# Designs tried in a protein design run: peptides against a protein of PDB entry 3VZA. Part 43

Target 1, 98 residues: chain A of PDB entry 3VZA
Amino acid sequence: RVERLCKSKELFEERLGLEIRRIHNEQLQFIFRHIDHKDPDKPYMFTLSINEQGDYEVTSCTPPLDCISEFQLKVRETNNFSAFIANIRKAFTALSFK
Target 2, 62 residues: chain B of PDB entry 3VZA
Amino acid sequence: AAYVTQLYYKISRIDWDYEVEPARIKGIHYGPDIAQPINMDSSHHSRCFISDYLWSLVPTAW

## One batch from the design tools (peptide; made by RFdiffusion4, then SolubleMPNN)

Design b2_p13_4_s4 (from b2_p13_4, 7 letters changed)
Fold by OpenDDE base, seed 1:
Structure b2_p13_4_s4 (fold): chain B 98 residues (1-98), chain C 62 residues (1-62), chain A 13 residues (1-13)
Amino acid sequence: as target 1 above (98 residues)
Amino acid sequence: as target 2 above (62 residues)
Amino acid sequence: SADDLLKKLLSIK
């Protein structure tokens, strides 16, 4: 089962171009790649925590996104984490065409 | 690893077929309406195209 | 839920 779980993680990382890491201070780091077709390995990332109120809180975003605060509000309202991540990727994709 | 793979599923709603050859991207996407099969030959596509396609399956409506 | 998973992940030290 451990081997299967490792394979699963690797498949998701490569195929979605999304790495999920636990980092210091009780945060999760989401690293997107495969965003820029001209530079597939360029990372686009944000970090997330749950604050003392129990709400999702974006603690960093690189490169910065103007819409990230609105997305944080939306995910708090809807609890649709899937849409949250997908919309962030969409925003990063749009940014790559600057 | 169990928790993160579960999180990937919660995000993407994709369940991979782990018994196929590495070059075959095969699985099922469980959308809000009908489950759809995924079956791609990775040699036919760039990594960026594959990722873009898979993410296109994920609804962005809140 | 995703929320539960996130909390579990964030609780691991």
Scores: peptide ipSAE 0.467, ipTM 0.954, DockQ to the pose 0.141
Fold by OpenDDE base, seed 5:
Structure b2_p13_4_s4 (fold): chain B 98 residues (1-98), chain C 62 residues (1-62), chain A 13 residues (1-13)
Amino acid sequence: as target 1 above (98 residues)
Amino acid sequence: as target 2 above (62 residues)
Amino acid sequence: SADDLLKKLLSIK
């Protein structure tokens, strides 16, 4: 099972181009790659925590997204984490076209 | 790794087939209505295309 | 839920 789980994580990282890391101060870092077709390894990332009220809180976003605050509001309202991540990727993709 | 894998599933709703050769991207996407198979030869596509395609399966409606 | 899963991830040392 452990071997399968490790393989699963690797497959998701490569195929989705999404890496998930635990970082300091009880945060998760989401790193998107494969966004810019001209530079597939360029990272697009944001960090997320759950605040004292239990709400999702975006603590950083690189590069910045104008829509990230709205997405934070939307995920708090809907709890649709899948749509949250997918919309962020979509926004990063749009940003990559400059 | 278990929690991370579970999170990937909650995000993508994809379950991989782990018994195929590495060059074969095979699995099932569990959408809101009907589950659909994923079956593609990675050697025929760029990494960006593959990722874009898989993410296209994920609804963005809130 | 996703938030429960996130909390579990954050609780791992």
Scores: peptide ipSAE 0.467, ipTM 0.954, DockQ to the pose 0.139
Fold by OpenDDE base, seed 4:
Structure b2_p13_4_s4 (fold): chain B 98 residues (1-98), chain C 62 residues (1-62), chain A 13 residues (1-13)
Amino acid sequence: as target 1 above (98 residues)
Amino acid sequence: as target 2 above (62 residues)
Amino acid sequence: SADDLLKKLLSIK
């Protein structure tokens, strides 16, 4: 059902604080919120594409993460996309404590 | 929204219960060992706490 | 797989 799918998406967005958008140049934008408890609406985001070789490629990361290149390597090696996203969120969370 | 919903499941391994009141966060997390229920009263928690809790269910091991 | 889903998402025009 279309209604169920729409509701599902909304529930995931709110409860996980993760929005997923398709943007220009065949990219996906992942927007995390609810990272900073003092500023729950502050976005932490990265963009992702599949390059010509078929590999995951992080095309941007805001704010920047020192570990993002390593995570890109790891997800290419393991194809564990769940861990990829979860580790990015963990890194953003750590960054928010500065 | 079928593909994005499927992606959310691939990421979180959570399946929501859609038949409950909006203030009740109910679902099932399908972890590697055992499926665990999720059942929270959202009125008792901040948005950040809820998100942190749900993400804590997602393994970070590669 | 997630890869398949990503490709599907990105293929929608």
Scores: peptide ipSAE 0.462, ipTM 0.954, DockQ to the pose 0.140
Fold by OpenDDE base, seed 3:
Structure b2_p13_4_s4 (fold): chain B 98 residues (1-98), chain C 62 residues (1-62), chain A 13 residues (1-13)
Amino acid sequence: as target 1 above (98 residues)
Amino acid sequence: as target 2 above (62 residues)
Amino acid sequence: SADDLLKKLLSIK
């Protein structure tokens, strides 16, 4: 089972171009690659925590996204984490064309 | 790794087929109404195209 | 802890 789990993680990382890390201060770091077709390894990332009230909180976003605050509100309202991550990736993609 | 893989599934709703050769990207995407197969030859596509395609399967409606 | 955060994330919709 451990071998399968390791393989699964590697497949998701490569195929989705998304790496997920647990980092300091009880945060998750989401690192997107494969965004810019001219520079596939360029990272687009954000960090996330859950505050003392139990709410999702974006603690950083690089490069910055104007829409990130709105997405934070939406995920708090809907609890749709999948849409949250997908919308962030879409926003990073749009940014890469500018 | 169990939590991480579970999180990937919560995000993407994709379950991979782990028995195929490395060059084959095969799995199932579980949408809200129907499940759809994924079956790609990775040698025919760039890494960016593959990622873009897979993410296109994930709904962005809140 | 970070593990608790991950568990909370896994419990959502």
Scores: peptide ipSAE 0.368, ipTM 0.949, DockQ to the pose 0.795; fails the geometry check

Design b2_p13_5_s1 (from b2_p13_5, 8 letters changed)
Fold by OpenDDE base, seed 3:
Structure b2_p13_5_s1 (fold): chain B 98 residues (1-98), chain C 62 residues (1-62), chain A 13 residues (1-13)
Amino acid sequence: as target 1 above (98 residues)
Amino acid sequence: as target 2 above (62 residues)
Amino acid sequence: AENDLLQKLLSIK
């Protein structure tokens, strides 16, 4: 099972181009790659925490997204974490064309 | 790693087939209505295309 | 090994 879990993580990282890391101060770092077709290894990332109120909070976003605050509001309202992550990736993709 | 893989599933709703050849991207996407198969030859596509395609399966409606 | 944040995130629907 351990071997399967390791393989699963690797497959998700490569195929989705999404790396998830636990970092300092109880945060998760989401690193997207494969966004810019001209530079597939260029990272697009944000960090996430759960604040003392229990709400999702984006603590950083690089490069910055104008829509990130709205997405944070939407995920708090809907609890649709999947849509949250997918919309962020969509926004990063749009940004890569600018 | 168990929690991370669970998180990947919660995000993507994809379950991989781990018994196929490395060049085959095979799995199932579990959407809200019906499950849809994933079956790609990775040698025919760029990494960016593969990722874009897989993410296109994930609904963005809140 | 798993932190509280990850567990909380995994508790979502």
Scores: peptide ipSAE 0.313, ipTM 0.942, DockQ to the pose 0.769
Fold by OpenDDE base, seed 5:
Structure b2_p13_5_s1 (fold): chain B 98 residues (1-98), chain C 62 residues (1-62), chain A 13 residues (1-13)
Amino acid sequence: as target 1 above (98 residues)
Amino acid sequence: as target 2 above (62 residues)
Amino acid sequence: AENDLLQKLLSIK
């Protein structure tokens, strides 16, 4: 089972171009790659925590996204975490076209 | 590892087929309506195309 | 809750 879990993680990382890390101060870091077709390894990332109220909170976003605050509001309203992540990737993709 | 893979599923709704050769990207995407198969030869596509395609399966409607 | 999975991830020591 552990072997399959490791393989699963690796497949998701490569195929989705999404790495998920636990970092300091009880945060998750989401690192997107494969965004810029001219620079596939360029990372686009944000960090996420759950605040004292139990709400999702974006603690950083690199590069910055104008829409990230709106997305944070939307995910708090809908709890649609999948759409939250997908929309962030979509926004990063749009940003990569400058 | 269990929790992170669960998170990947929560995000993507994709379940991989782990019994195929590495070059074969095979699995099932579970959308809100009908589950759809994924079956592509990775050697025919760039990494960016593959990722873009898979993410295109994920609804962005809130 | 929807954030239970994330909380579990963040709670791993």
Scores: peptide ipSAE 0.384, ipTM 0.947, DockQ to the pose 0.136
Fold by OpenDDE base, seed 1:
Structure b2_p13_5_s1 (fold): chain B 98 residues (1-98), chain C 62 residues (1-62), chain A 13 residues (1-13)
Amino acid sequence: as target 1 above (98 residues)
Amino acid sequence: as target 2 above (62 residues)
Amino acid sequence: AENDLLQKLLSIK
């Protein structure tokens, strides 16, 4: 099972172009690649925590997204984490076109 | 890696087929209403195209 | 003991 889990993680990272890391202060870091077709390895990332109220909170976003605050509100309202991540990727994609 | 793979599933709703050749991207996307098979030859596509395609399967409606 | 944030995230729909 451990071998399968390792392979699974690798497949997701490569195929989705999404790396997920646990970082300091109880945060998750989401790193997107394969966003810019002209620069596939360029990272687009954000960090996420659960605040004292138990709500999702974006603690950083690089590059910054104007819509990130709205998405944070939406995920708190809907608890649709999948849509949250997908919309962030969509926003990063739009940003890559400048 | 158990928890992170579970998170990937919660995000993407994709379950991979692990018994195929490395160049084959095969799995199932579990959408809200219908399960859609994934079956691609990775050699026919760029990494960016593959990622864009797979993410296109994920609903963005809140 | 896994990260508490991860566990909370995994509990979502």
Scores: peptide ipSAE 0.319, ipTM 0.942, DockQ to the pose 0.744
Fold by OpenDDE base, seed 2:
Structure b2_p13_5_s1 (fold): chain B 98 residues (1-98), chain C 62 residues (1-62), chain A 13 residues (1-13)
Amino acid sequence: as target 1 above (98 residues)
Amino acid sequence: as target 2 above (62 residues)
Amino acid sequence: AENDLLQKLLSIK
């Protein structure tokens, strides 16, 4: 089971181009790759925490996204975390075309 | 690792087939309506195309 | 729990 879990994580990381890390101060870092077809390893990332109110809070976004604040609001309203992550990736993709 | 893989599932709704050869990307995407099979030969596509395709399966409607 | 934030994220629908 442990071996399968490790394999599963690796498959998700490679196939989705999404790495998830635990970082300091109880935050999760989401790192997207495979966004820019001309530079597949270029990272697009954001960090997320749960604030004192218990709400999702984006603590950083690199490169910055104009829509990130709206997405944060939407995920708080809908609790649709899947759509939240997918929309962020979509936004990063659009940004990569400049 | 169990929790992070669960998070990946909650995000993507994809369940991989772990019994196939590494070059085969096989699994099932569980959408809101119909479960759709995934079956790709990774040697026929770029990493970016594969990721774009898989993410295209994930609904963006809130 | 060892990963409180992750646990909270996993509690989502």
Scores: peptide ipSAE 0.328, ipTM 0.943, DockQ to the pose 0.771

Design b2_p13_5_s2 (from b2_p13_5, 8 letters changed)
Fold by OpenDDE base, seed 5:
Structure b2_p13_5_s2 (fold): chain B 98 residues (1-98), chain C 62 residues (1-62), chain A 13 residues (1-13)
Amino acid sequence: as target 1 above (98 residues)
Amino acid sequence: as target 2 above (62 residues)
Amino acid sequence: AENDLLEKLLSIK
């Protein structure tokens, strides 16, 4: 089972170009790659935590996204985390075209 | 590891077929209405194309 | 807390 889980994680990381890390201050870091076709290994990332009210809070976003605050509001309203992540990736993709 | 893989599923709604050769990207995407098979030869595509394609399966509607 | 975040995420339907 552990072997399967490790393989699963590796497949998701490579195929989705998404890495998820547990980092300091009780946060999760989401790192997108495969965004810029001219630079597939360039990372696009954000960090996420739960604030004192128990709501999702984006604590950093690199590179910055104008829409990230709106997405944070939307995910709090809908709890649609899948759409949250997908929309962030879409926004990073658009940003990569400069 | 279990938590991470569960999170990947909750994000993507993709379940991989782990019994195929590494070059074969095979699985099932579970959309809100119907399930769609994934079956592609990774050697025929760039990593970016593969990722873009898979993410295109994920709805962005809130 | 990180555990709270994970629990919240993993509880999503």
Scores: peptide ipSAE 0.496, ipTM 0.947, DockQ to the pose 0.551
Fold by OpenDDE base, seed 1:
Structure b2_p13_5_s2 (fold): chain B 98 residues (1-98), chain C 62 residues (1-62), chain A 13 residues (1-13)
Amino acid sequence: as target 1 above (98 residues)
Amino acid sequence: as target 2 above (62 residues)
Amino acid sequence: AENDLLEKLLSIK
């Protein structure tokens, strides 16, 4: 099972271009690559935590996204985390076109 | 890694087929109404195209 | 807490 889990993680990371890290201060970091077709290895990332109220909170976003606050509101309202991540990637993609 | 792989599934709704050759991207995407098979030859596509395609399967409606 | 975040995420449907 451990071997399968390791392989699974590697497949997701490469195929989705999404890395998920546990980082300091009780946060998760989401790192997107394969966003810019001209620079596939360029990272686009944000960090996520749970605030004192128990709500999702984006603690950083690099590069910054104007829509991130709205997405944070939406995920709190809908609890649709899949759409949250997908929309962030979509926004990063749009940003990569400058 | 168990929690991370579970999170990947919750995000993407993709289940990979682990018994195929490395160059084959094979799995199933479980959408809200329909399950869609994934079966790609990775050598025919760029990494960015593959990622874009797979993410296109993920609904963005809240 | 980190574990709380993970638990919340893993509880979603």
Scores: peptide ipSAE 0.489, ipTM 0.946, DockQ to the pose 0.577
Fold by OpenDDE base, seed 2:
Structure b2_p13_5_s2 (fold): chain B 98 residues (1-98), chain C 62 residues (1-62), chain A 13 residues (1-13)
Amino acid sequence: as target 1 above (98 residues)
Amino acid sequence: as target 2 above (62 residues)
Amino acid sequence: AENDLLEKLLSIK
């Protein structure tokens, strides 16, 4: 079981180009790669926490996204975290084309 | 580790086939209406294409 | 807390 769990994580990281890290101040860091076809290892990332009200809060976004605040609002309203992550990746992809 | 993989599933709705050779990307994407099989030869595609394709399976509608 | 975040995420249906 442990073997499969480790393999599963590695497969998701490589195939989705998404790494999830637990970082300081009780946050999760989401790191997207495979965004820029000319530089596949270039990271696009944001950090997430739960605020005092228990709501999702994006604490950083690098590079910055104009739409991130709206997405934060949307995920709070819909609780559709899958769409939240997918839309962020879509936005990063668009940004990579400058 | 279990929690992380569960999170990946909740994000992507993909379940991998762990019994195939490493070069084969095989699994199932569970969409809201239809479950779609995934079956790719990774040697035929770039890492970016593979990721883009897999993410294209994930609905962006809120 | 991180655990609260994980619990919230893992509770998504």
Scores: peptide ipSAE 0.477, ipTM 0.946, DockQ to the pose 0.556
Fold by OpenDDE base, seed 3:
Structure b2_p13_5_s2 (fold): chain B 98 residues (1-98), chain C 62 residues (1-62), chain A 13 residues (1-13)
Amino acid sequence: as target 1 above (98 residues)
Amino acid sequence: as target 2 above (62 residues)
Amino acid sequence: AENDLLEKLLSIK
């Protein structure tokens, strides 16, 4: 099972181009790659935490996204974390064309 | 690690077939209405295309 | 807080 879990993580990381890391200050870092077709390894990332109210909080976003604050609001309202991540990736993708 | 893999499923709703050859991207995407198979030959596509395609399966409606 | 974040994420439907 342990080996299966490792394989699963590797498959998700490569196929989705999404790495998830536990980082300092009790945060999760989400790192997207495979965004820019001309530079597939270029990372697009954000960090996430839970604030004192128990709400999702984006603590950083690199490169910055104008829509990230709105997405944070939406995910708090809907609890649709899947859509949250997907929309962020969509926004990063759009940014890569600029 | 188990938590992370669970999170990947929560995000993507994809369950991989772990018994196929490495070059085969095979699994199932569980959408809200129906489950759809995933079955691609990775050698036919770029990494970016594969990722874009898989993410296209994930609805963005809130 | 990390555990809280994971619990929240893993509890979503």
Scores: peptide ipSAE 0.495, ipTM 0.947, DockQ to the pose 0.576

Design b2_p13_5_s3 (from b2_p13_5, 9 letters changed)
Fold by OpenDDE base, seed 5:
Structure b2_p13_5_s3 (fold): chain B 98 residues (1-98), chain C 62 residues (1-62), chain A 13 residues (1-13)
Amino acid sequence: as target 1 above (98 residues)
Amino acid sequence: as target 2 above (62 residues)
Amino acid sequence: ADNALLEKLLSIK
């Protein structure tokens, strides 16, 4: 099972182009790649924590997204974490064309 | 690794088939309606295309 | 919020 879990993580990282890291101060770092077809290894990332109130909080976003604050509000309202991540990727994709 | 893979499933709703050759991207996407199979030959596509395709399976409606 | 999984992930040392 441990071997399968390791393989699963690797498959998700490569196929989704999404790496998830635990970083300091109890945060998760989400790193998207495969966004820019001209530069597939270029990272697009944001960090996420759960604040004292138990709400999702975006602590950084690189490059910046104008829509990230609205997405934070939406995920707090809907608890749709899947849509949250997918919309961020969509926004990064749109940004890569600018 | 268990929690991170669970998080990937929470995000993508994809379950991989781990018994196929590395070049085969095979699994199941569990959407809101019915489950759909994934079955791609990775050698026929760029990494960006593969990722874009898989993410296209994930609904963006809140 | 439905963040139990995230909390568990963050609790891992």
Scores: peptide ipSAE 0.399, ipTM 0.948, DockQ to the pose 0.133
Fold by OpenDDE base, seed 4:
Structure b2_p13_5_s3 (fold): chain B 98 residues (1-98), chain C 62 residues (1-62), chain A 13 residues (1-13)
Amino acid sequence: as target 1 above (98 residues)
Amino acid sequence: as target 2 above (62 residues)
Amino acid sequence: ADNALLEKLLSIK
């Protein structure tokens, strides 16, 4: 069901305002939109890899988040990837109000 | 696409209903305790509101 | 495209 998979991806991208891309050097890029209600298309993003130890590693964050290092630690401890992504979005949302 | 959709599910725990018209946001969120239906008329909400609402379903507790 | 990282991420709980 290739068509359904494509539709599913599109629905997630639009409804969650989250785009996920594979980029160079074995990284994933997570791009959040719909964060700033005054500028819904403004992207908030971070990149993620798995290091030599097999641990999640945030390789970039734009705009920068003070809490990102703590979140990286937490996801390594808990392996709760859902909470990891959700907390990052929450942090970006808070940042958009500054 | 299969991998990324699986990742979206792992993140959001949402399964969409693909049999409804595009203006209807319908699905199921599988929370840790109970599953809850999603059923919204997208024409009644902004894109940001919809996203905020859906993300509010995702627990942030580690 | 390399699926290695994505596959590893999909192995999470």
Scores: peptide ipSAE 0.331, ipTM 0.942, DockQ to the pose 0.796
Fold by OpenDDE base, seed 3:
Structure b2_p13_5_s3 (fold): chain B 98 residues (1-98), chain C 62 residues (1-62), chain A 13 residues (1-13)
Amino acid sequence: as target 1 above (98 residues)
Amino acid sequence: as target 2 above (62 residues)
Amino acid sequence: ADNALLEKLLSIK
């Protein structure tokens, strides 16, 4: 099973172009690649934590996204984390064309 | 760590077929009402195209 | 290994 889990992680990372890392202060770092077709390895990333109220909080976003604050509000309202991540990727993609 | 696989599933709603050849991207995307099969030959597509396609399966409606 | 963020995420249906 350990081997399967390792393989699963690798498949998701490569196929989705999304790496998830645990970092300091109980945060998760989400690193998107495969965004810019001209530079597939260029990372687009954000970090996430839980604030004192127990709400999702984006603690960093590189490159910055104007919509990230709105998305943070939406995920708090809906708890739709899937849509949250997908919308962020969509926003990064749009940014790569500018 | 099992939690990371769980996170990927909660994000993408994709379950991979782990028994196929490495060049075959096969799995199932579980939408709210219908399950969508995934079956791609990775040798025919760029990494970016594959990722874009898979993410296109994930609803963005809140 | 468990923290508040992971617990919240893993509790999502």
Scores: peptide ipSAE 0.631, ipTM 0.952, DockQ to the pose 0.633
Fold by OpenDDE base, seed 2:
Structure b2_p13_5_s3 (fold): chain B 98 residues (1-98), chain C 62 residues (1-62), chain A 13 residues (1-13)
Amino acid sequence: as target 1 above (98 residues)
Amino acid sequence: as target 2 above (62 residues)
Amino acid sequence: ADNALLEKLLSIK
């Protein structure tokens, strides 16, 4: 099972182009790659925590996204974490065309 | 690693087939309505295309 | 909020 879990993580990382790291101060770092077809390894990332109220909180976003605050509100309202991450990737993709 | 893979599933709703060749991207996407198969030959696509395609399976409606 | 999974991830040392 451990082997499968490791393989699963690797498959998700490569196929989705999404790496998830635990970083300092109880945060998760989400690193998107494969966004820019001309530079597939260019990272687009944000960090996430759960604040004292128990709500999702984006603590950083690089490059910055104007819509990130709206998405934070939406995920708090809907609890649709999948849509949250997918919309962020969509926004990063749109940004890469600028 | 268990929690991370669970998070990936929470995000993507994809379950991979781990028994196929490395060049075969095979699995099931569990959408809100019907489960859909994934079956791609990775050698025929760029990494970016593959990622874009897989993410296209994930609904963005809140 | 459905953040139990994330809370567990964040609590892992």
Scores: peptide ipSAE 0.401, ipTM 0.948, DockQ to the pose 0.133

